# Designs tried in a protein design run: peptides against a protein of PDB entry 4Z63. Part 136

Target 1, 334 residues: chain A of PDB entry 4Z63
Amino acid sequence: LCLGMNDLTGNIPEDLFHLKRLNLLGIQENRLSGSLSREIRNLSSLVRLDVSWNLFSGEIPDVFDELPQLKFFLGQTNGFIGGIPKSLANSPSLNLLNLRNNSLSGRLMLNCTAMIALNSLDLGTNRFNGRLPENLPDCKRLKNVNLARNTFHGQVPESFKNFESLSYFSLSNSSLANISSALGILQHCKNLTTLVLTLNFHGEALPDDSSLHFEKLKVLVVANCRLTGSMPRWLSSSNELQLLDLSWNRLTGAIPSWIGDFKALFYLDLSNNSFTGEIPKSLTKLESLTSRNISVNEPSPDFPFFMKRNESARALQYNQIFGFPPTIELGHNN

## One batch from the design tools (peptide; made by RFdiffusion4, then SolubleMPNN)

Design b2_p17_7_s2 (from b2_p17_7, 10 letters changed)
Fold by OpenDDE base, seed 4:
Structure b2_p17_7_s2 (fold): chain B 334 residues (1-334), chain A 17 residues (1-17)
Amino acid sequence: as target 1 above (334 residues)
Amino acid sequence: SYITTENDLSAAELLAL
């Protein structure tokens, strides 16, 4: 049943929950309000539930143990409060959980040992607090993780060295500390292609440790951290780099010539730093800017990117990396 | 401008767009 993209109001009719053979319920992009009924438990054949972009409130009902076939739960952009219900946090069938842009709170706890099918997790823009869950690497299929805009005070857990499934990771604006430790840990994520760390590590030094290596890194965003230091030499070994945003830091020194050696680099923002010297001539030789054939079909994160002008501004949403225009921003380096 | 993965708009504000 697909009722998305309408102007439906009120609650879900109770009689809808009698549809025991229903595999897909999509009621997204409406004005549905109130609590999500616990009677969704009666939809025992449900594979996909999309309630996103509504006015739902209250706690998410703890009935996911009665939904043994549920693979997809999309609840982003609602008013849900409380935590992730225990049955959802233990779901062995769930492939994708998207609860971005809610009011969920407390400590983030997932039973990753039970969640054997989870491959995508978006909990960005919630009110989770405490530390990052150390057991996320136990989610052996977890590829996409967005935990941005929560309050995860502290450091990236050491256990994330073992996060082999991790490909796309965002922790932007999550009150993280110790960038040296974070990068030192995350370099062990052999499948990591996208890393977003914007609005963390305030005033720390960007490490220039030549021992750091991100083999498959395509997208690095560490913007608006007030980071000190210089362009990190370790980044020069990330030969697949496509997008680099280090804007709004306090980086100094010269822009190194190796920045122009990235054959796939099409988006570079080093603006609002304190770089000095000349613009490297190698930037004029970036193959990605001279060739028309950007591979638009490359895998992208499940979570969207946002271009923000400032912390209070409306952001432009980009659903894929290649949605960004080819860019070189070097402005405001004083 | 800078890139992030966060949106500051509430559900109500986003639905009003």
Scores: peptide ipSAE 0.547, ipTM 0.871, DockQ to the pose 0.788
Fold by OpenDDE base, seed 3:
Structure b2_p17_7_s2 (fold): chain B 334 residues (1-334), chain A 17 residues (1-17)
Amino acid sequence: as target 1 above (334 residues)
Amino acid sequence: SYITTENDLSAAELLAL
């Protein structure tokens, strides 16, 4: 049943929960309000539940033990409060959980040893607090993780050295500290291709440790952190780099010539820093901007990117990395 | 401008759409 993108209001009719054979319920992009009914438990054949972009409130019902076939739960952009229900946090069937842009709170806790099928997690823009869950690497299939705009004070857990499944990771605006430790840990994530750390590590030094190595890194975004230091030499070894945003920092020194050696680099933003010297001539020779057709069909994060003018501005949404236009931004430097 | 992965829409803003 697909009723998305309408002007539906009120509650879900109770008789809908009699549909025992229903595999897909999509009621997204409406004005549905009130609590999400516990009677969802009656939809025992449900594979996909999309209640996103509504006015649902209250706690998410703890009924996911009665939904043994549920693979996809999308509840982003609602008013849900409380935590992740125990049955949801223990779901062995769930592949994708998206609860971005809610009011979920407390400590984030998932039973990753039980969540054997979880491959995508989006809990961005909630009110989770405490530390990042140390056991996330125990989610052995977890590839895509967005935890942006929560209050995860402290450092990236040491356990994330073992996060082998991790490919796409965003922690933007999550009150993280110690960028040196974070990068030192995350370099061990050998499948990591996308790393977004915008609005963290305020005023710290961007490490220039030549021992750091991100072999498969394609997308690095560390914008608006007020980071000091220079262009990090370790980044020059990330030969697959496609997108780099280090804008709105306090980086100094020259833009190094090796920035033009990235054969796949099509988006570069170093604007609003304190870089000096000349623009490297090697930038005029970037293959991706001159002759190379970049494959638009490459895997991307499940979470969208947003280009913001400022913290309060309406953002432009980009669903894929290749949605960004080929760009070189070097403005507002010294 | 800068890239991030955070964007929120309040219930009030949602109703205004």
Scores: peptide ipSAE 0.536, ipTM 0.859, DockQ to the pose 0.758
Fold by OpenDDE base, seed 2:
Structure b2_p17_7_s2 (fold): chain B 334 residues (1-334), chain A 17 residues (1-17)
Amino acid sequence: as target 1 above (334 residues)
Amino acid sequence: SYITTENDLSAAELLAL
């Protein structure tokens, strides 16, 4: 049943929960309100539940043990409160969980050993607190992780050295500390292609440790951290780099010539730093800017990107990395 | 401008658009 993108109001009719053969319930992009009924447990054949972009409130019901076929739960952009219910945090069938932009709170706890099918997790823009869950690498299929805009104080867990499934990771604006430790850990994530760390590590030094290596890194965003230091030499070995945003830091020194050697680099923002010297001539030879043949069909994160002018500004949403225009921003450097 | 993966708009604000 697909009723998305309407002006439906009120609660879900109780009789809807009698549809025991229903595989897909999509009621997204409406004005549905109230609590999500526990009677959703009666939808025992449900594979996909999309309640996103509504006015739902209250706690998410703890009924996911009665939904053994549920692969997709989309509840982003609602007013859900409380934690992730235990049955959801233990779901062996769930492939994708999206609860971005809610009011979920408490410590983030997932039983990753039970969540054997989980490949995408978006819990960005919630009220989770405490530390990052150390057991997240035990989610052996977890590829896409957005935990942005939560209050995860402290450092990236050492256990993330073993996060082999991790490909797309965002921790933007999550009160993280120790960028040197974070990068030192995350470099061991051999499948990591996208790393977003914007609005963390306030005033720290960007490490220039030549031992750091991100083999498959395509997207690096470490913007608005007030980072000190220079362009990190270790980044020159990330030959697949497509997008680099280091804007709104306190980086100094010259822009190195190797920045123009990246064959796939189509988006570069080094603006609002303290870089000096000349613009490298190699930037004028970036192949990605001269050839239109950027493979638009590359795998991308499931979470959206946002272009913000400032912390209070309305953001432009980009659903894909290649939605960004080819860009070289070097403005506001001295 | 800078890139992030967060939006500051509440659910209610997003639905009002």
Scores: peptide ipSAE 0.552, ipTM 0.868, DockQ to the pose 0.807
Fold by OpenDDE base, seed 5:
Structure b2_p17_7_s2 (fold): chain B 334 residues (1-334), chain A 17 residues (1-17)
Amino acid sequence: as target 1 above (334 residues)
Amino acid sequence: SYITTENDLSAAELLAL
């Protein structure tokens, strides 16, 4: 049953929960309000539940043990409170969980040993507190992780050295500290292609450790951190780099010539730093900017990107990296 | 401008969609 993208109001009729053969319930992008009924438990054949972009409130019901076929739960952009219910945090069937932009709180806890199918997790823009869950690497299929805009005070856990499934990771604006430790840990994530760390590590030094290596890194965003230092030499070994945003930092020194050696680099933002010297001539030879054939079909994160002019500005949403226009931003340096 | 993955919409913004 697909009722998304309407002007529906009120709550879900109780009789809807008698549909025991229902595989898909999509009621996203409406004005539905109230609590999400516990009677969802009666939808024992449910594979996909999309309640996103509504006015739902209260706690998410702890009924996911009665939904053995549920693969997709989308509840982003609601007013849900409380934690992730225990049955959801233990779901062996769940592939994708999206609860971004809610009011979920407390310590983030997932039973990753039980969540054997989880491949995508979006819990961005919630009220989770404490530390990042150390057991996330035990989610052996977890590829996409957005935990942005929570209050995860502290450092990236050492256990994330073993996060082999991790490909796309965002921790933007999560009160993280120690960028040197974070990069030192995350370099061990052999499948990591996208790393977004915007609005963390305020005023720290960007490490220039030549021992750091991100072999498969395609997207690096570390914007608006007030980072000191220079263009990191370790980044020159990330030959697959496509997008680099280091804007709104306090980086100094020259823009190195190796920045033009990235064959796939189509988006570069170094604006609002303190870079000096000449623009490298190698930037004029970026193949990605001269050739029309950027492979549009590369895998992208499940979580959207947002281009913000400032914290209060309306963000432009980009669902794919290749949605960004080819860009070289070097403005506001000195 | 800068890239992030955070976007918070208020109930009022939801109703304006």
Scores: peptide ipSAE 0.521, ipTM 0.851, DockQ to the pose 0.746

Design b2_p17_7_s3 (from b2_p17_7, 8 letters changed)
Fold by OpenDDE base, seed 2:
Structure b2_p17_7_s3 (fold): chain B 334 residues (1-334), chain A 17 residues (1-17)
Amino acid sequence: as target 1 above (334 residues)
Amino acid sequence: SYITTENELSAEELLAL
């Protein structure tokens, strides 16, 4: 049953929960309000539940133990409060959980040893507090993780050295500290291709440790952190780099010539730093900017990106990395 | 400008659309 993208209002009719053979319920992008009914437990054949972009409120019902076939739960952009219900945090069938842009709170706890099918987790823009859950690497299929805009004070857990499944990771604006430790840990994530750390590590030094290595890194965003230091030499070994945003920091020194050696680099923002010297001539040789053949068919994160002009301005949404125009921004440097 | 992942519309903002 697909009823998304309408102007439906009120509650879900109770008779809908009698549809025991229903595999897909999509009621996204409506004006549905009130609590999400516990009677969703009666939809025992449900594979996909999409209630996103509504006005639902209250706690998410703890009925996911009665939904053994549920693979996809999308509840982003609602007014849900409380925590992740225990049955959801223990779901062995769930592949994708998206609860971005809600009012969920408390300590984030997932039973990763039970969540054997979880491959995508989006809990960005919630009110989770405490520390990052140390057991996330136990979610052995977890590839896509967005935890942005939560209050995860402290450092990246040491256990994330073992996060082999991790490919796409966003922690933007999550009150994280110790960038040196974070990068030192995350370099061990051999499948990591996308790393977004914007609005963390305020005023810290960007490490220039030659021992750091991110082999498969394609997207690095560490913007608006007020980071000190220079362009990190370790980044020169990330030969697959496609997008680099280090804007709105306090980085100094020259822009190194090796920045033009990245064959796939199509988006570079080093603006609003304190770089000095000449623009490297090697930037004029970036193959990705001269050829029209940007491979649009590359896997991307499940979470959207936003280009924010000003702290108060509406951001432009980009659903894919290749949605960004080919860009070299070097403005507002010395 | 800078890139981030957290700048989404609230449910209240959705209602205003």
Scores: peptide ipSAE 0.562, ipTM 0.878, DockQ to the pose 0.809
Fold by OpenDDE base, seed 4:
Structure b2_p17_7_s3 (fold): chain B 334 residues (1-334), chain A 17 residues (1-17)
Amino acid sequence: as target 1 above (334 residues)
Amino acid sequence: SYITTENELSAEELLAL
């Protein structure tokens, strides 16, 4: 049953929950309000539940133990409060959980040893607090993780060295500290292609350790951290780099010539730093800017990117990396 | 400007536009 993209109001009729053979329920992009009924438990054949972009409130019902076939739960952009229900946090069937842009709170806890099918997790823009869950790497299929705009004080857990499944990771604006530790840990994520760390590590030094290596890194965003230091030499080994945003930091020194050696680099923002010297002539040789041979069909994170002018402005949304225009931004340096 | 993975308005904020 697909009822998305309408102007439906009120709550879901209780009789709808008697549809025991229902595999797909999509009621997204409406004005549905009130609590999500616990009678969802009666939808024992449910594979996909999409309640996103509504006015749902209250706690998410703890009934997911009665939904053994549920693979997809989309609840982004609602008013949900409380935590992740225990049955949801233990779901062995769930592949994708999207609860971005809610009011979920408390400590983030998932039973990753039970969540054997989880491959995508989006909990960005919530009110989770405490530390990052150390057991996320136990989610052996977890590829896409957005935890942006929560209050995860502290450091990236040491256990994330073992996060082999991790490909797309965002922690933007999550009150993280110790960028040296974070990068030192995350370099062990051999499948990591996208890393977003914007609005963390306030005033720290960007490490220039030549021992750091991100072999498959395509997207690095570490903007608006007030980071000190220079362009990190370790980044030169990330030969697959497509997008680099280090804007709004306090980086100094010259822009190195190796920045033009990235054959796939189509988006570069080094603006609002303290770089000095000449613009590297090698930037004029960026193949991606002269001939767009980049496959637009490459896998992208499930979470959207946002280009913000300032902290209060509405951002432009980009659902895919290749949605960004080819860019070289070097403005506001000295 | 800078890139992030946050900036969605709440459903309530969207309805208020």
Scores: peptide ipSAE 0.561, ipTM 0.876, DockQ to the pose 0.777
Fold by OpenDDE base, seed 5:
Structure b2_p17_7_s3 (fold): chain B 334 residues (1-334), chain A 17 residues (1-17)
Amino acid sequence: as target 1 above (334 residues)
Amino acid sequence: SYITTENELSAEELLAL
């Protein structure tokens, strides 16, 4: 049953929960309100539940033990409160959980040993507090993780050195500290291709340690952190780099010539820093900007990106990395 | 400008547009 993208109001009719053979329920992008009924437990054949972009409130019902076929739960952009229900945090069938942009609170806890199928987790823009869950690497299939805009005070856990499944990771605006430790840990994530750390590490030094290596890094966003230092030499070894945003920092020194050696680099933002010297001539030879045919149908994160032009401007949403226009931004440097 | 991942409007904010 697909009823998304309408002007539906009120609550879900109770009789809908008698549809025991229902595999797909999509009621997203409506004006549905009230609590999500516990009677969803009666939908024992449910594979996909999409209730996103509504006015649902209250706690998410603890009935996911009665939904043994549920693979996809999308509840982003609602008013849900409380924690992740125990049955949801223990779901062996769940592949994707999206609860971004809610009012969920407390400590983030998932039973990763039980969640054997979880590959995508989006809990961005919630009220989770405490530390990042140290056991996330035990989610052996977890590839996509957005935990942005939560209050995860502290550092990236040491256990994330073992996060071999991790490919796409966003922690933007999560009150994180110690960028040196974070990068030192995350470099061990052998499958990490996308890393977003915007609005963290306020006023710290960007490490320039030649021992750091991100072999598969394609997207690095560390914007608006007020970071000090220079262009990090370790980044020169990330030969697959496609997008780099280090804007709105306090980085100094020259832009190094090796920045033009990235064959796939199509988006570069170094604006609003304190870079000096000449623009490297190698930037004028970026193959990605001169060649027409980079049809890169590459896997992308499940979480959207947002470009903020001004504090008051409506952010532009980009669902794909290649949705960004080819860009070189070097403005507002000293 | 800068890139981030947390700038989604609430459902209430979308309904007010």
Scores: peptide ipSAE 0.537, ipTM 0.861, DockQ to the pose 0.791
Fold by OpenDDE base, seed 3:
Structure b2_p17_7_s3 (fold): chain B 334 residues (1-334), chain A 17 residues (1-17)
Amino acid sequence: as target 1 above (334 residues)
Amino acid sequence: SYITTENELSAEELLAL
């Protein structure tokens, strides 16, 4: 049943929960309000539940132990409060959980040893607090993780050295500290291709440790951190780099010539820094900007990217990396 | 401009949809 993108208001009719054979329920993009009924437990055949973009409030019901086939739960952009219910945090069937842009709070806890199928987690823009969950690497299939805009104090856990499944990771605006430790840990994530760390590490030095190596890094976004230092030499070894945003920092020195050696680099933003010297001539030789055939068919993060002019909620949304136009932005440097 | 993965809609913005 798909009833998305309407002007539906009020509560879900109780009789809907009698549909025991229902595999797909989509009621997204409406004005549905109140609590999400616990009677969703009666939908024992449910594979996909999409309640996103509504006015739901209250706690998410703890009924996911009665939904053994549930693979997809989308509840982004609602007013949900409380924590992740225990049955959801222990779901062995769940592949994707998206609860971005809610009011969920407390310590983030998932039983990763039970969540054997979880591959995508979006909990961005919530009110989770405390530390990042150290046991996330125990989610052995977890590839996509957005935890942006939560209040995770401290550092990236040391356990994330063992996060072998991690491919796409965003922690933007999560009050993280110690960029040197974070990068030192995350370099061990062999499958990491996308890393977004915008609005963290306020005023820290971007490490220039030549021992750092991100073999598979395609997307690096560390914008608006007021980072000091220079263009990091370790980044030159990330031969697959496609997108680099280091804008709105306090980086100094020259833009190095090796920045033009990235064959796949199509988006570069170094604007609003303190770079000096000449624009490297090698930038004029970027193959991705001179060749017409950029492969558009690459895996991308499940979480959207946003181009923001300021800290306002309004932003341009990009669902894929290749949705960004080919860009070289070097403005506002001296 | 800068890239991030955060976007928040207020309740008022949700109601205006």
Scores: peptide ipSAE 0.551, ipTM 0.871, DockQ to the pose 0.730

